# Peptides against a protein of PDB entry 4J2C: the designs that were tried, part 37

Target 1, 107 residues: chain A of PDB entry 4J2C
Amino acid sequence: MEDPFFVVKGEVQKAVNTAQGLFQRWTELLQDPSTATREEIDWTTNELRNNLRSIEWDLEDLDETISIVEANPRKFNLDATELSIRKAFITSTRQVVRDMKDQMSTS

## One batch from the design tools (peptide; aimed at target 1 D3 V7 V8)

Design b2_p27_7 (made by RFdiffusion4)
Pose (drawn by RFdiffusion4):
Structure b2_p27_7 (pose): chain A 104 residues (1-33, 37-107), chain P 27 residues (1-27)
Amino acid sequence: MEDPFFVVKGEVQKAVNTAQGLFQRWTELLQDPTREEIDWTTNELRNNLRSIEWDLEDLDETISIVEANPRKFNLDATELSIRKAFITSTRQVVRDMKDQMSTS
Amino acid sequence: TEEETERMEKALEERNERLEEIFEEAT
């Protein structure tokens, strides 16, 4: 088989981008005073977070699986470090948006 | 609460389909 980690990584990257775009409009709709548009934007943004959060759990499990069986997966160590790094950074990106959503 | 449940079910179905397609191609 081929390793689909980078495919799923790409999917996560796109959703983050989408979430970043919705978050920007979401902030605007609050700072320059309707309800219907705010509700749609809020829930679509939460939709992006749902998909991202779920994908990060699975991606993080794959790293745990690869480390428990290094010979089967033969992953370059640098590549593997970058994978954990992506999960770390992306989790931080998502958490930051939710915090701004909570206070704003 | 009902809307949230529906969104979760829908997102799960779409996610499963997307992952299935990715794993069919990877196989």

Design b2_p27_7_s1 (made by RFdiffusion4, then SolubleMPNN; from b2_p27_7, 16 letters changed)
Fold by OpenDDE base, seed 3:
Structure b2_p27_7_s1 (fold): chain B 107 residues (1-107), chain A 27 residues (1-27)
Amino acid sequence: as target 1 above (107 residues)
Amino acid sequence: SSLEEEQERKLKEEREKRKKEILEKAK
């Protein structure tokens, strides 16, 4: 049995970076319609939504990793500080996703 | 669209793969 948190965190971080790039492009396309094709708007929108969904799924998995560690304290030997850091990462990442989703829903 | 369906399928496959990895590491 291994600590599964690191397995998912890296993927989440990559997905967040990708989503942020897509979100930036999405906003640019909407801000300058003269340079935006419908195809690119649709593609960017779809890719962004899929990435955000992927992140949300991974965050659920991260929550599960927390539960696994907390259920096996003697095996993993993580202190409260480390667990707090992990939980903070999940919380902050959820907020990042939520902010992007909120902006998309209002556009 | 077909492309969107493919992307969705890949996303689901990735999800299932990750879940399996987590479960295996938890054993």
Scores: peptide ipSAE 0.218, ipTM 0.747, DockQ to the pose 0.483
OpenDDE base, seeds 1, 2, 4, 5: peptide ipSAE 0.215, 0.213, 0.193, 0.202; ipTM 0.751, 0.749, 0.730, 0.739; seed 2 fails the geometry check

Design b2_p27_7_s2 (made by RFdiffusion4, then SolubleMPNN; from b2_p27_7, 13 letters changed)
Fold by OpenDDE base, seed 2:
Structure b2_p27_7_s2 (fold): chain B 107 residues (1-107), chain A 27 residues (1-27)
Amino acid sequence: as target 1 above (107 residues)
Amino acid sequence: SSEEKEREEKLEKERKERKKKILEEAK
C-alpha cells in the first residue's frame, strides 16, 4: 500500500501555485480596468474560484490520509515529527486559501 | 499550445485516478 499523502499533496501544491498566479492577475485586472476586458476578468475570476474549490476538496482528502496513517502507525512507519509536518501543511494551505477568498469577497 | 494543454489534461486525469485508487485502497 502506497502512502496516500504525497499523491494528494502534489495535487494541492500544483493547484496552490495556479491559484496564486490567477489571484495576482485578478488583482492586477481590478486595479487597472483600462487594461482589462470583461471576458478576461470573468475568466480569471471563474478559474480562480474553481482552483480554490479544488484545493479545498483535496485538503479534505489530506485530512483523511492523516486519519489513515494515525490508525496504522506501524504500517506506514511515520514518527510524530512527520505527522506534525503534514498537519502543518494542511493548516497553512487552508489559511492561504481563506486569505484569497476573503480578499475576493471584499472586492 | 493545444498539444501542451491536451498533454497536461491527460496527466491531470491520470493523477486524479491514481489518487482515487490509493485512497480507496487505504480505507
Scores: peptide ipSAE 0.245, ipTM 0.736, DockQ to the pose 0.158
OpenDDE base, seeds 1, 3, 4, 5: peptide ipSAE 0.228, 0.238, 0.241, 0.240; ipTM 0.726, 0.726, 0.742, 0.740; seed 5 fails the geometry check

Design b2_p27_7_s3 (made by RFdiffusion4, then SolubleMPNN; from b2_p27_7, 16 letters changed)
Fold by OpenDDE base, seed 3:
Structure b2_p27_7_s3 (fold): chain B 107 residues (1-107), chain A 27 residues (1-27)
Amino acid sequence: as target 1 above (107 residues)
Amino acid sequence: SSEEEKREKELNEERKKRKEEILKKAK
């Protein structure tokens, strides 16, 4: 049985990559309105927001796994290094999402 | 769209199952 953290982490990573691509396209569409259709702008915006929301949902689950492990250290047998890595991933990913959301809200 | 709604529901169900498995392992 695979550690559920890594399963969710993989999904988050895929969603982040997708979101980053959508975000780049989103910025390009706004920078050059002459080449942008309303349909593409709306689609890109919606897909981007949906991906960001998906990431946030998964990060909540990942964060819960951390809490569970910390409450039951003997059961899961994760050392401090692994736990730190997991926390760092969650923190950094949240920052990536926040940065994109902030830029979208100011545009 | 309807397809988007279906995809979202499937995703939510998957998340629910995953969460249940995590909680089950904790017990």
Scores: peptide ipSAE 0.180, ipTM 0.706, DockQ to the pose 0.183
OpenDDE base, seeds 1, 2, 4, 5: peptide ipSAE 0.164, 0.172, 0.163, 0.173; ipTM 0.704, 0.706, 0.695, 0.713

Design b2_p27_7_s4 (made by RFdiffusion4, then SolubleMPNN; from b2_p27_7, 16 letters changed)
Fold by OpenDDE base, seed 3:
Structure b2_p27_7_s4 (fold): chain B 107 residues (1-107), chain A 27 residues (1-27)
Amino acid sequence: as target 1 above (107 residues)
Amino acid sequence: SSEEKKQEEELEKERKERKKKILEEAK
């Protein structure tokens, strides 16, 4: 059976990349109002927030995959190193999301 | 558009259902 972690991880990675692009555009729009329309600002802001929320939901699913593996060590046969890598991915991704959210809230 | 929103919602629903199924099967 397929390892559930990678099913969700792929979606998280795509969402992170999308969010980072939106965040960059969001920053540019706010830095140069002459190139920004209210519609684009609002759209970008909403899309960014939606993406960040999506990532957060998927990260909860990733946590669940970790729990599944830890509860079924014989089934998945993952070593401690692999689990650490997976947990690190979740932690670092949460930090990336948090950083973007913090910057948005202070603008 | 409303149609686009509905399509997106359906896509998200399908993704969630797929993930849920995979997670449940993995337990």
Scores: peptide ipSAE 0.234, ipTM 0.734, DockQ to the pose 0.246
OpenDDE base, seeds 1, 2, 4, 5: peptide ipSAE 0.222, 0.232, 0.221, 0.229; ipTM 0.726, 0.745, 0.738, 0.744; seed 5 fails the geometry check

Design b2_p27_8 (made by RFdiffusion4)
Pose (drawn by RFdiffusion4):
Structure b2_p27_8 (pose): chain A 104 residues (1-33, 37-107), chain P 27 residues (1-27)
Amino acid sequence: MEDPFFVVKGEVQKAVNTAQGLFQRWTELLQDPTREEIDWTTNELRNNLRSIEWDLEDLDETISIVEANPRKFNLDATELSIRKAFITSTRQVVRDMKDQMSTS
Amino acid sequence: SAAEENAEAKTELREMITEEREERAAE
């Protein structure tokens, strides 16, 4: 089989981008004084977070699985490091948005 | 379509994770 990690990585990347865009408008709708638009934007942004969070759990498990069985997967170590790095950075990106959403 | 193919790839990743869990539980 082909390893779909990078496919799912691409999907997470697009959702982050979408979340980044919604977060920008979300900030605007709060800083330059309606309710209906705010509600739609807020919940769609949460919808992007739901998909990202779930995808990161699965992707993180795949790294755990690959490390428990290195010979089966034959992954380049540098490539594997970059995979963990993506989960690390993406988790930080998501957490940060939620924090700004909590205070703002 | 490309979107359908990507959805199938995400399903395949989750199936693979389940198979790997089953193999570990059997060991």

Design b2_p27_8_s1 (made by RFdiffusion4, then SolubleMPNN; from b2_p27_8, 15 letters changed)
Fold by OpenDDE base, seed 2:
Order: sequence, then structure tokens, then C-alpha cells
Structure b2_p27_8_s1 (fold): chain B 107 residues (1-107), chain A 27 residues (1-27)
Amino acid sequence: as target 1 above (107 residues)
Amino acid sequence: SMEKEREKKKEELRKRIKEEKEKRKKE
């Protein structure tokens, strides 16, 4: 079995980019509702939430892989640098998601 | 397709996680 972490990482990165775009549009639409239909607002909101949920789902899986590797480093033979990169990716991505969710919650 | 490949890899990840977790529970 190959290490699928990088593949999932790529999907997460794409989802983050998509979410950021949707978030920007979401912000614009709520700032001036006259510029868009209710349909667009609802669609944007739903798509944004779906993307954020997808990211969180993937991050949960990725986070578990970290725990598994740390429990048996000899078995998986991952370099310490690689492990730190993976941890940093998960942590930073969670923060990005949290920031968007916080703003959506307070709006 | 690229999408199918990604989904396959994600599924492999989930399976691996599950297998390792089960092993740890049995130890």
C-alpha cells in the first residue's frame, strides 16, 4: 500500500482554495444583498459549508495517520521532517477553516 | 480518471487507519 497522504493533502488544498473563493463571494453578497439573488446567496453559503465540512473530514483522517505513525515510527519509516510538515499542514489548515467558520457564525 | 484515483487513495487511507486501530485494540 502506497502512502496516500499526499493525495489527500492535494484534495484538501483544492477544497481550501475553493472555500476561500466562496467565502470571499459570501462576504460580498452579505455586504450588499442587492447585488445578488437569494438563490446565489443560498448556493454560495451551502457550497462553502460543504467544502469546509469536507476539509474537516479529511483532516480528521490525516490527523489519525499522524498518531499511528508516531506510535510505530519504525514500521512506517517516515522522516522526522516529513512528519513535521504533515503536522504543520493539518494545524494550519484547521486554523484556516476555523477562521472562516467563526466569521460565518458571527454573521 | 483523476477523481477516481483520488477516491481510491482516500479509501486506502481509511482502510489503513481502520486496520491499525483494530490492531492496537487487540494488543
Scores: peptide ipSAE 0.072, ipTM 0.584, DockQ to the pose 0.894
OpenDDE base, seeds 1, 3, 4, 5: peptide ipSAE 0.049, 0.059, 0.065, 0.066; ipTM 0.557, 0.575, 0.567, 0.575

Design b2_p27_8_s2 (made by RFdiffusion4, then SolubleMPNN; from b2_p27_8, 13 letters changed)
Fold by OpenDDE base, seed 4:
Structure b2_p27_8_s2 (fold): chain B 107 residues (1-107), chain A 27 residues (1-27)
Amino acid sequence: as target 1 above (107 residues)
Amino acid sequence: SSMEERKKAIEELRELIKKEKEERKKE
């Protein structure tokens, strides 16, 4: 069996890529009214928000696993390097999501 | 499918978390 952490990590990465594309389109639509319809803006915004929520949801679960491992590292046999990588992924991904959300909230 | 794989992985992760939390409560 695959480590579920890595599977979810992979799905989060895919979602991040999708969100980045949607965010780019969202920005373009808002900057060029001549090419933007209300329908596309709404669709893009909705898809983007849904995608970001999905990421945040998965990150919560991933983050909880970190706490669990840190409470009993020997039980899960994760070395410091792997734990660091997992933490870094969660931290950096949260930052990416936060940046997009901040820009959306100010627009 | 990718969707089913994701669902399964998330469920497995949550089950692990749930189990671990339950064990901590017993201690």
Scores: peptide ipSAE 0.141, ipTM 0.689, DockQ to the pose 0.726
OpenDDE base, seeds 1, 2, 3, 5: peptide ipSAE 0.134, 0.138, 0.138, 0.140; ipTM 0.683, 0.687, 0.686, 0.688; seeds 1, 3, 5 fail the geometry check

Design b2_p27_8_s3 (made by RFdiffusion4, then SolubleMPNN; from b2_p27_8, 12 letters changed)
Fold by OpenDDE base, seed 3:
Formats: sequence, structure tokens, C-alpha cells
Structure b2_p27_8_s3 (fold): chain B 107 residues (1-107), chain A 27 residues (1-27)
Amino acid sequence: as target 1 above (107 residues)
Amino acid sequence: SHMEEVERKRKELRELIEEEREEREEE
């Protein structure tokens, strides 16, 4: 049986890749209005926001599990290295999401 | 399916979170 953390982590990683692609397209559409339709801009913007919200939702649950393990390390028998990797993933992913959201809010 | 497995694993995480919250409240 696979650890639920890794399965959800995998889905977050896929969603990040999708969001980055949508973000790139979003940037291109806004930089060259002559090649962009309002329909595509709206679709891309909506899909991007939905993906970012999905990522943030999963990250909340993943982050909560970190707090749970840290509160009772003996129960879960997770070594420091694995815990560090999980923390780093959440921190770095939140930063990636925040960077995209910041750029969207200023454009 | 893959989607069904993902949702099952998300549910497992949520169940773990809820169980641990209840355990802490009993301490």
C-alpha cells in the first residue's frame, strides 16, 4: 500500500506543471493582444486559477500531516530526512504558487 | 482508476488528520 502523502504529492506536482504551462500561455496572450481572443484569455485565466486553488487545497492537508508527525514522532516512525523532504516540498511549492499569483495580481 | 485512487488517498489523509485531532483533544 502506497503512502497517501506520496500519492497526493504526485498530484500536486502534476498540477504545478499544468499551472506553469497555463501561466506561460497567460503571459503570452497578454503580451501580444493581436494573437489573443478574449475567450482564450478568460479560459486560460480561469483554468490557471482553478489549478492554483487545487494545489493550495492539497498543500493544506499535506502540511497538516507534517504537524501531526512532529507532534508524535514515535507513532509514525518517520526519520528526519524524509520529514525534511516533505517540508521542503510544501515550502517550495507554496513559493511557486505565490510567485504566479503575485504576477497575476500585478497584471 | 487513477482518479479514484487519488481521491481515496486524499480521504485517507483527511481521516488521519481528523483522528489525530480527536486524539490530541483527549490528552
Scores: peptide ipSAE 0.505, ipTM 0.870, DockQ to the pose 0.687
OpenDDE base, seeds 1, 2, 4, 5: peptide ipSAE 0.502, 0.502, 0.503, 0.505; ipTM 0.867, 0.867, 0.867, 0.868; seed 1 fails the geometry check

Design b2_p27_8_s4 (made by RFdiffusion4, then SolubleMPNN; from b2_p27_8, 14 letters changed)
Fold by OpenDDE base, seed 5:
Structure b2_p27_8_s4 (fold): chain B 107 residues (1-107), chain A 27 residues (1-27)
Amino acid sequence: as target 1 above (107 residues)
Amino acid sequence: SMEEERQKKREELREQIKKEKEERKKE
């Protein structure tokens, strides 16, 4: 059976790619209002926020699995290298989301 | 479908977390 962690990780990665595309369009629309309708701005903003929220939700679940494994390493017997990779993915992805959210809040 | 599979795995992960949290409370 496929490891549920990797399935959710894959969904997060896809959501990040989608968010990055929406973020690029969002910046373009706000940069030149003459080429943008209010409807497109609102739609893009909403879709972007929804994607970011989805990512954050999944990251919370993934992060909790780390805490569970570390609390009882004998039960799960996860390789130390794999655990480090999982931690790094969560940390780096949170940073990517944070950067986009920071720019949205200041624009 | 692929979407159903992904949702199933996501739910399995959440259920695993929930179960583990409940077990920790019994310690």
Scores: peptide ipSAE 0.187, ipTM 0.682, DockQ to the pose 0.708
OpenDDE base, seeds 1, 2, 3, 4: peptide ipSAE 0.179, 0.163, 0.178, 0.178; ipTM 0.672, 0.658, 0.680, 0.673; seed 3 fails the geometry check

## One batch from the design tools (peptide; aimed at target 1 V7 E11)

Design b2_p28_1 (made by RFdiffusion4)
Pose (drawn by RFdiffusion4):
Structure b2_p28_1 (pose): chain A 104 residues (1-33, 37-107), chain P 28 residues (1-28)
Amino acid sequence: MEDPFFVVKGEVQKAVNTAQGLFQRWTELLQDPTREEIDWTTNELRNNLRSIEWDLEDLDETISIVEANPRKFNLDATELSIRKAFITSTRQVVRDMKDQMSTS
Amino acid sequence: SEELLEFYEEEIEKLEEEIEELEEELEE
């Protein structure tokens, strides 16, 4: 088999980009005073978070699985470090948006 | 996901082609 981690990583990257875009408009709709557009934008943004959060759990489990069985997966260590790093950074990106959504 | 599904379809097609080539080799 081929390892699909990078495929799913790419999917997570796109959803983050989408979420970044919605978050920008979401901030505008609040700072320059309708209800229907705000509601749609808010829930779609939450929809992007739902997909990202779920994907990060699975991706994080794959790292736990690879480390428990290194010989089967034969992953370059640098590549593996970059994978954890992506989870770490993406998690921070998602948390930050939600914080701004909570206060704003 | 669509991209993930396409990725696996491509891998299946590649494996089918390899199987066909091996069958031809066995027949020869």

Design b2_p28_1_s1 (made by RFdiffusion4, then SolubleMPNN; from b2_p28_1, 14 letters changed)
Fold by OpenDDE base, seed 1:
Structure b2_p28_1_s1 (fold): chain B 107 residues (1-107), chain A 28 residues (1-28)
Amino acid sequence: as target 1 above (107 residues)
Amino acid sequence: SEELEEFYRKQEEKERKEREEEERKKKE
């Protein structure tokens, strides 16, 4: 069976891009309430939180794979470079999500 | 992701079964 890691990585990246767009709109709507209806604010907020939640769930799964692969490197044809790339992706993505969540909680 | 978890779980399971089979063959 083909390693599904890259599939989940792709889904996470798409969700991140969507979340960043929603976050930008969310900040604009809150900065100038006259430009938005309550319905648009609620929709944007809900979609944003849903995307962030989805990303966090996938990152937990991706992070677990690192431990599994490192525990049995002979069964998984992944070199040190590939593992580093995966770790970097998870770490950087987690930080991006954290930054958006922190800004949402302080506004 | 269910597919992701299943993939890695199955890999671990296969390894366990292989070890068990090897141990069985050593006793025969």
Scores: peptide ipSAE 0.226, ipTM 0.643, DockQ to the pose 0.073
OpenDDE base, seeds 2, 3, 4, 5: peptide ipSAE 0.196, 0.159, 0.158, 0.201; ipTM 0.617, 0.592, 0.563, 0.624; seed 5 fails the geometry check

Design b2_p28_1_s2 (made by RFdiffusion4, then SolubleMPNN; from b2_p28_1, 14 letters changed)
Fold by OpenDDE base, seed 3:
Structure b2_p28_1_s2 (fold): chain B 107 residues (1-107), chain A 28 residues (1-28)
Amino acid sequence: as target 1 above (107 residues)
Amino acid sequence: SKSLEEFFKEQEKKEEEEKKRLLEELEK
């Protein structure tokens, strides 16, 4: 009966926007030490990682919802187009998170 | 998220009910 995707999608999108802002600030702090305190760097890093973790958690669960929906087509009544859109959202969002994580791990 | 928790909770319940039904059928 319940279809959580649209709600979670909104939550993830908001989290992505927040993460991107934090990531931008994180890069700026590391590039110009004269304008950065260790406290702000640590805070920004922690907030960013927590945000990314939250997104990854939701994406993993969204992948599972896709499997459940595909196994119960009559219950959820979603067409191929909608399923494709959902899969594309997960894939693209996962890539965005991966890109930020990769840069953080190599800095 | 809250929405995901509710969704998975519903699916878990359904799965357990189906499992129970299957076991009952096998024991008959």
Scores: peptide ipSAE 0.269, ipTM 0.681, DockQ to the pose 0.123
OpenDDE base, seeds 1, 2, 4, 5: peptide ipSAE 0.262, 0.267, 0.269, 0.261; ipTM 0.676, 0.680, 0.681, 0.675; seed 4 fails the geometry check

Design b2_p28_1_s3 (made by RFdiffusion4, then SolubleMPNN; from b2_p28_1, 16 letters changed)
Fold by OpenDDE base, seed 3:
Structure b2_p28_1_s3 (fold): chain B 107 residues (1-107), chain A 28 residues (1-28)
Amino acid sequence: as target 1 above (107 residues)
Amino acid sequence: SKSLEEFRRKQEEKEEEERKREEELEKE
């Protein structure tokens, strides 16, 4: 059985990178009204929210990959350290998403 | 994700092929 973790991780990482770029632009637009149109603000806000939701969905899939590995120890034979690293990635990514969501809600 | 769905599909196909091979070996 092939390890499913990295195929999903790649999708998560791409979405995170996109969200971080959108978040940076979002902050810039709100900090300098002279560079911001209402249309761009609305578009950026919506795209950012959609990306954050996408990441959350993909993180659930990453949780599933962890469950698959843990349910098939003889097939994957991953040690506790590797599993811990994978879980840490999921946890830290959730924190990144939470931080962006918190800043958007308080802005 | 689409990738996870594809993974599931491929694993199912491999398991089915393995099952068929085992059944043929048992019949011989």
Scores: peptide ipSAE 0.240, ipTM 0.620, DockQ to the pose 0.490
OpenDDE base, seeds 1, 2, 4, 5: peptide ipSAE 0.184, 0.244, 0.233, 0.239; ipTM 0.574, 0.626, 0.614, 0.622; seed 2 fails the geometry check

Design b2_p28_1_s4 (made by RFdiffusion4, then SolubleMPNN; from b2_p28_1, 16 letters changed)
Fold by OpenDDE base, seed 3:
Structure b2_p28_1_s4 (fold): chain B 107 residues (1-107), chain A 28 residues (1-28)
Amino acid sequence: as target 1 above (107 residues)
Amino acid sequence: SKSLEEFLKEEEKKRLEELEKELKRLLE
């Protein structure tokens, strides 16, 4: 089958951007309760959590693709540079998600 | 992702098939 990594990478990037926007709004709503409705807070929180969950799902699958490629280097013909880029993307994205989740759990 | 899930499923299947085939060779 065709290498799906770049497609999923794009999907994850879009989801991250959406999550970051929701996270920013979530922060603003909590910092200014006088201008925030409970309904908007709840909606924003739920949408944010859903987005983060979606990203985490994709990251788990992307991790598996790395393992598959590393076990079959001849089949996929990916060099060390490309593998490094993919690993870095997963690692950095996971950290971004973790940071948002940690901040949500403490406040 | 639909494409990712399909890819992973197919690769896992092929990997298992190869392992099973190799095991048979080693045991015979």
Scores: peptide ipSAE 0.231, ipTM 0.662, DockQ to the pose 0.115
OpenDDE base, seeds 1, 2, 4, 5: peptide ipSAE 0.217, 0.215, 0.227, 0.220; ipTM 0.650, 0.647, 0.659, 0.654

Design b2_p28_2_s1 (made by RFdiffusion4, then SolubleMPNN; its pose is not in this set)
Fold by OpenDDE base, seed 4:
Structure b2_p28_2_s1 (fold): chain B 107 residues (1-107), chain A 28 residues (1-28)
Amino acid sequence: as target 1 above (107 residues)
Amino acid sequence: EEEEEKEKEEKEKKEEEEKVKEAREKVR
């Protein structure tokens, strides 16, 4: 059985990378309105929101994977260090999403 | 279902990127 954490983690990482690119472009569009069309602003904003939502859903799945692994230690044979790394990834990713959402709400 | 949704999202993204490009070209 494949480790359920890595199945979802790869998707989260892709969505985070996409969201960071969209957030950078969103910031640029707001800083220089002369380079921004309404269509590009709307598209970038919607894509960014969709990616952030996707990440938030996947982070809930990642939280569940931690619970599954902790409930089945013999099956996955993960030590406390690996579990700590996984929890840190979830926590740090939640913070990255929160920071982007906070900036979007204030702009 | 998740792969199909991602493929749909990628297709929609490309279509919207093309619309944004066309919109930008019309304003230029």
Scores: peptide ipSAE 0.039, ipTM 0.519, DockQ to the pose 0.028
OpenDDE base, seeds 1, 2, 3, 5: peptide ipSAE 0.037, 0.025, 0.024, 0.022; ipTM 0.492, 0.453, 0.448, 0.461

Design b2_p28_2_s2 (made by RFdiffusion4, then SolubleMPNN; its pose is not in this set)
Fold by OpenDDE base, seed 5:
Structure b2_p28_2_s2 (fold): chain B 107 residues (1-107), chain A 28 residues (1-28)
Amino acid sequence: as target 1 above (107 residues)
Amino acid sequence: EIEELLKKLKEEEEKKKKKVEEARKKVR
């Protein structure tokens, strides 16, 4: 049994970077509609929402990895510091996603 | 994949803007 956390973390980080790029473009398109086509606005909005949902799904997977490690302390032999770092990554990433979603819902 | 698509989309939009701007300059 491999440490399940790093398997999913890399995909989450990649999806966050993609979402941040899409979010930046989304903000620019809505700030100056005269420079934006309806097609680009719709595409960017859809891809951004899809990426945010993907991140949320992967974060649920990461939560499960935490549960697996906590249930098998002798198997993975992670100390409290590493476990706290992993939990902090999940919490902070969830907040980043929530902030983008909140801005999208109010725009 | 999505990052590449985003980049391509942005590049196409910039090309369109340049063409429109050049056309406007020729008319004036």
Scores: peptide ipSAE 0.030, ipTM 0.442, DockQ to the pose 0.016
OpenDDE base, seeds 1, 2, 3, 4: peptide ipSAE 0.029, 0.027, 0.025, 0.023; ipTM 0.526, 0.439, 0.520, 0.449

Design b2_p28_2_s3 (made by RFdiffusion4, then SolubleMPNN; its pose is not in this set)
Fold by OpenDDE base, seed 3:
Structure b2_p28_2_s3 (fold): chain B 107 residues (1-107), chain A 28 residues (1-28)
Amino acid sequence: as target 1 above (107 residues)
Amino acid sequence: SEEKEKLEKEKKEEEEKKKIEEARKQVR
């Protein structure tokens, strides 16, 4: 049986990378409106929000995988260190998403 | 949304796997 955590982690990582790129572009567009069209701003904003939402959904799935692993130690054979690392990934990713969302709400 | 549907499906599959493993633990 495959470790359920890695099924979703890869998707989260991809979405985070995409979101970070979109966020950077979003910031640049707002800092220099002379180089930006309204349609690009709107598109970038929408894509960014969609990616952030996707990450949030996947993080909920990752939380579920943690619960499954913790409930089935014989199956997955994970020690406390590995579980801590996985939880840290979820927590840090949530913080990254929250930071972007907060900045978007104030701009 | 499609993402929500995907998530729910995945959770159900994982929960099924969990149930199977829990049953196996009782006989080992």
Scores: peptide ipSAE 0.035, ipTM 0.409, DockQ to the pose 0.036
OpenDDE base, seeds 1, 2, 4, 5: peptide ipSAE 0.030, 0.026, 0.032, 0.032; ipTM 0.370, 0.481, 0.495, 0.491; seed 1 fails the geometry check

Design b2_p28_2_s4 (made by RFdiffusion4, then SolubleMPNN; its pose is not in this set)
Fold by OpenDDE base, seed 2:
Structure b2_p28_2_s4 (fold): chain B 107 residues (1-107), chain A 28 residues (1-28)
Amino acid sequence: as target 1 above (107 residues)
Amino acid sequence: EEEELEKEEREKKEEEEKKIKEARKQVR
């Protein structure tokens, strides 16, 4: 059993970057709807929601990786500092997702 | 299965994005 955290973290980071790009475009499309077709607006909105959902699922997987490491401290030999960093990544990423979701729900 | 599904979703996304870009180019 390898340390699963960094594999999932990489996918989360990629999905966050994609979501941020989609969110930026979504904002632009809403500010000036004449710049795109309805199809692009709908597509961008759908892709953004899908990416946010993907991140949320992966964050649950990351929570599980934390639990695995905490249950097997001798196997992974991670100190409290590394665990804190991992937990902070999950917490901060959840906040990033919430911020985008909040803006989508109010706009 | 999840990894393969994610790959298929990415490929579909890329195809849809290309389609949208091409459609915009034709209208311009």
Scores: peptide ipSAE 0.057, ipTM 0.477, DockQ to the pose 0.028
OpenDDE base, seeds 1, 3, 4, 5: peptide ipSAE 0.047, 0.049, 0.055, 0.054; ipTM 0.491, 0.484, 0.510, 0.493

Design b2_p28_3 (made by RFdiffusion4)
Pose (drawn by RFdiffusion4):
Structure b2_p28_3 (pose): chain A 104 residues (1-33, 37-107), chain P 28 residues (1-28)
Amino acid sequence: MEDPFFVVKGEVQKAVNTAQGLFQRWTELLQDPTREEIDWTTNELRNNLRSIEWDLEDLDETISIVEANPRKFNLDATELSIRKAFITSTRQVVRDMKDQMSTS
Amino acid sequence: DAATAAKEAEEATARAENREALHEYYHE
């Protein structure tokens, strides 16, 4: 088989980008005073977070699985470090948006 | 509208297939 981690990584990257775009408009709709547009934007943004959060759990499990069985997966160590790094950074990106959503 | 909905269905299917492939690759 081929390893689909980078495929799913790409999917996560696109959803983050979408979430970043919705978050920007979401901030605007609050700072320059309708309800219907705010509600749609809010829930779609939450929809992007649902997908990202789920995908990060699975991707993080794959790293746990690879480390428990290194010979089967033969992953370059640098590549593996970058994978954890993606989960770390992406989790921080998602958390930060939710915090701004909570206070704003 | 119909074309957008078809595109969204195709994207959902591709996403489901990618998640199955990820599970099979790392769990089987």

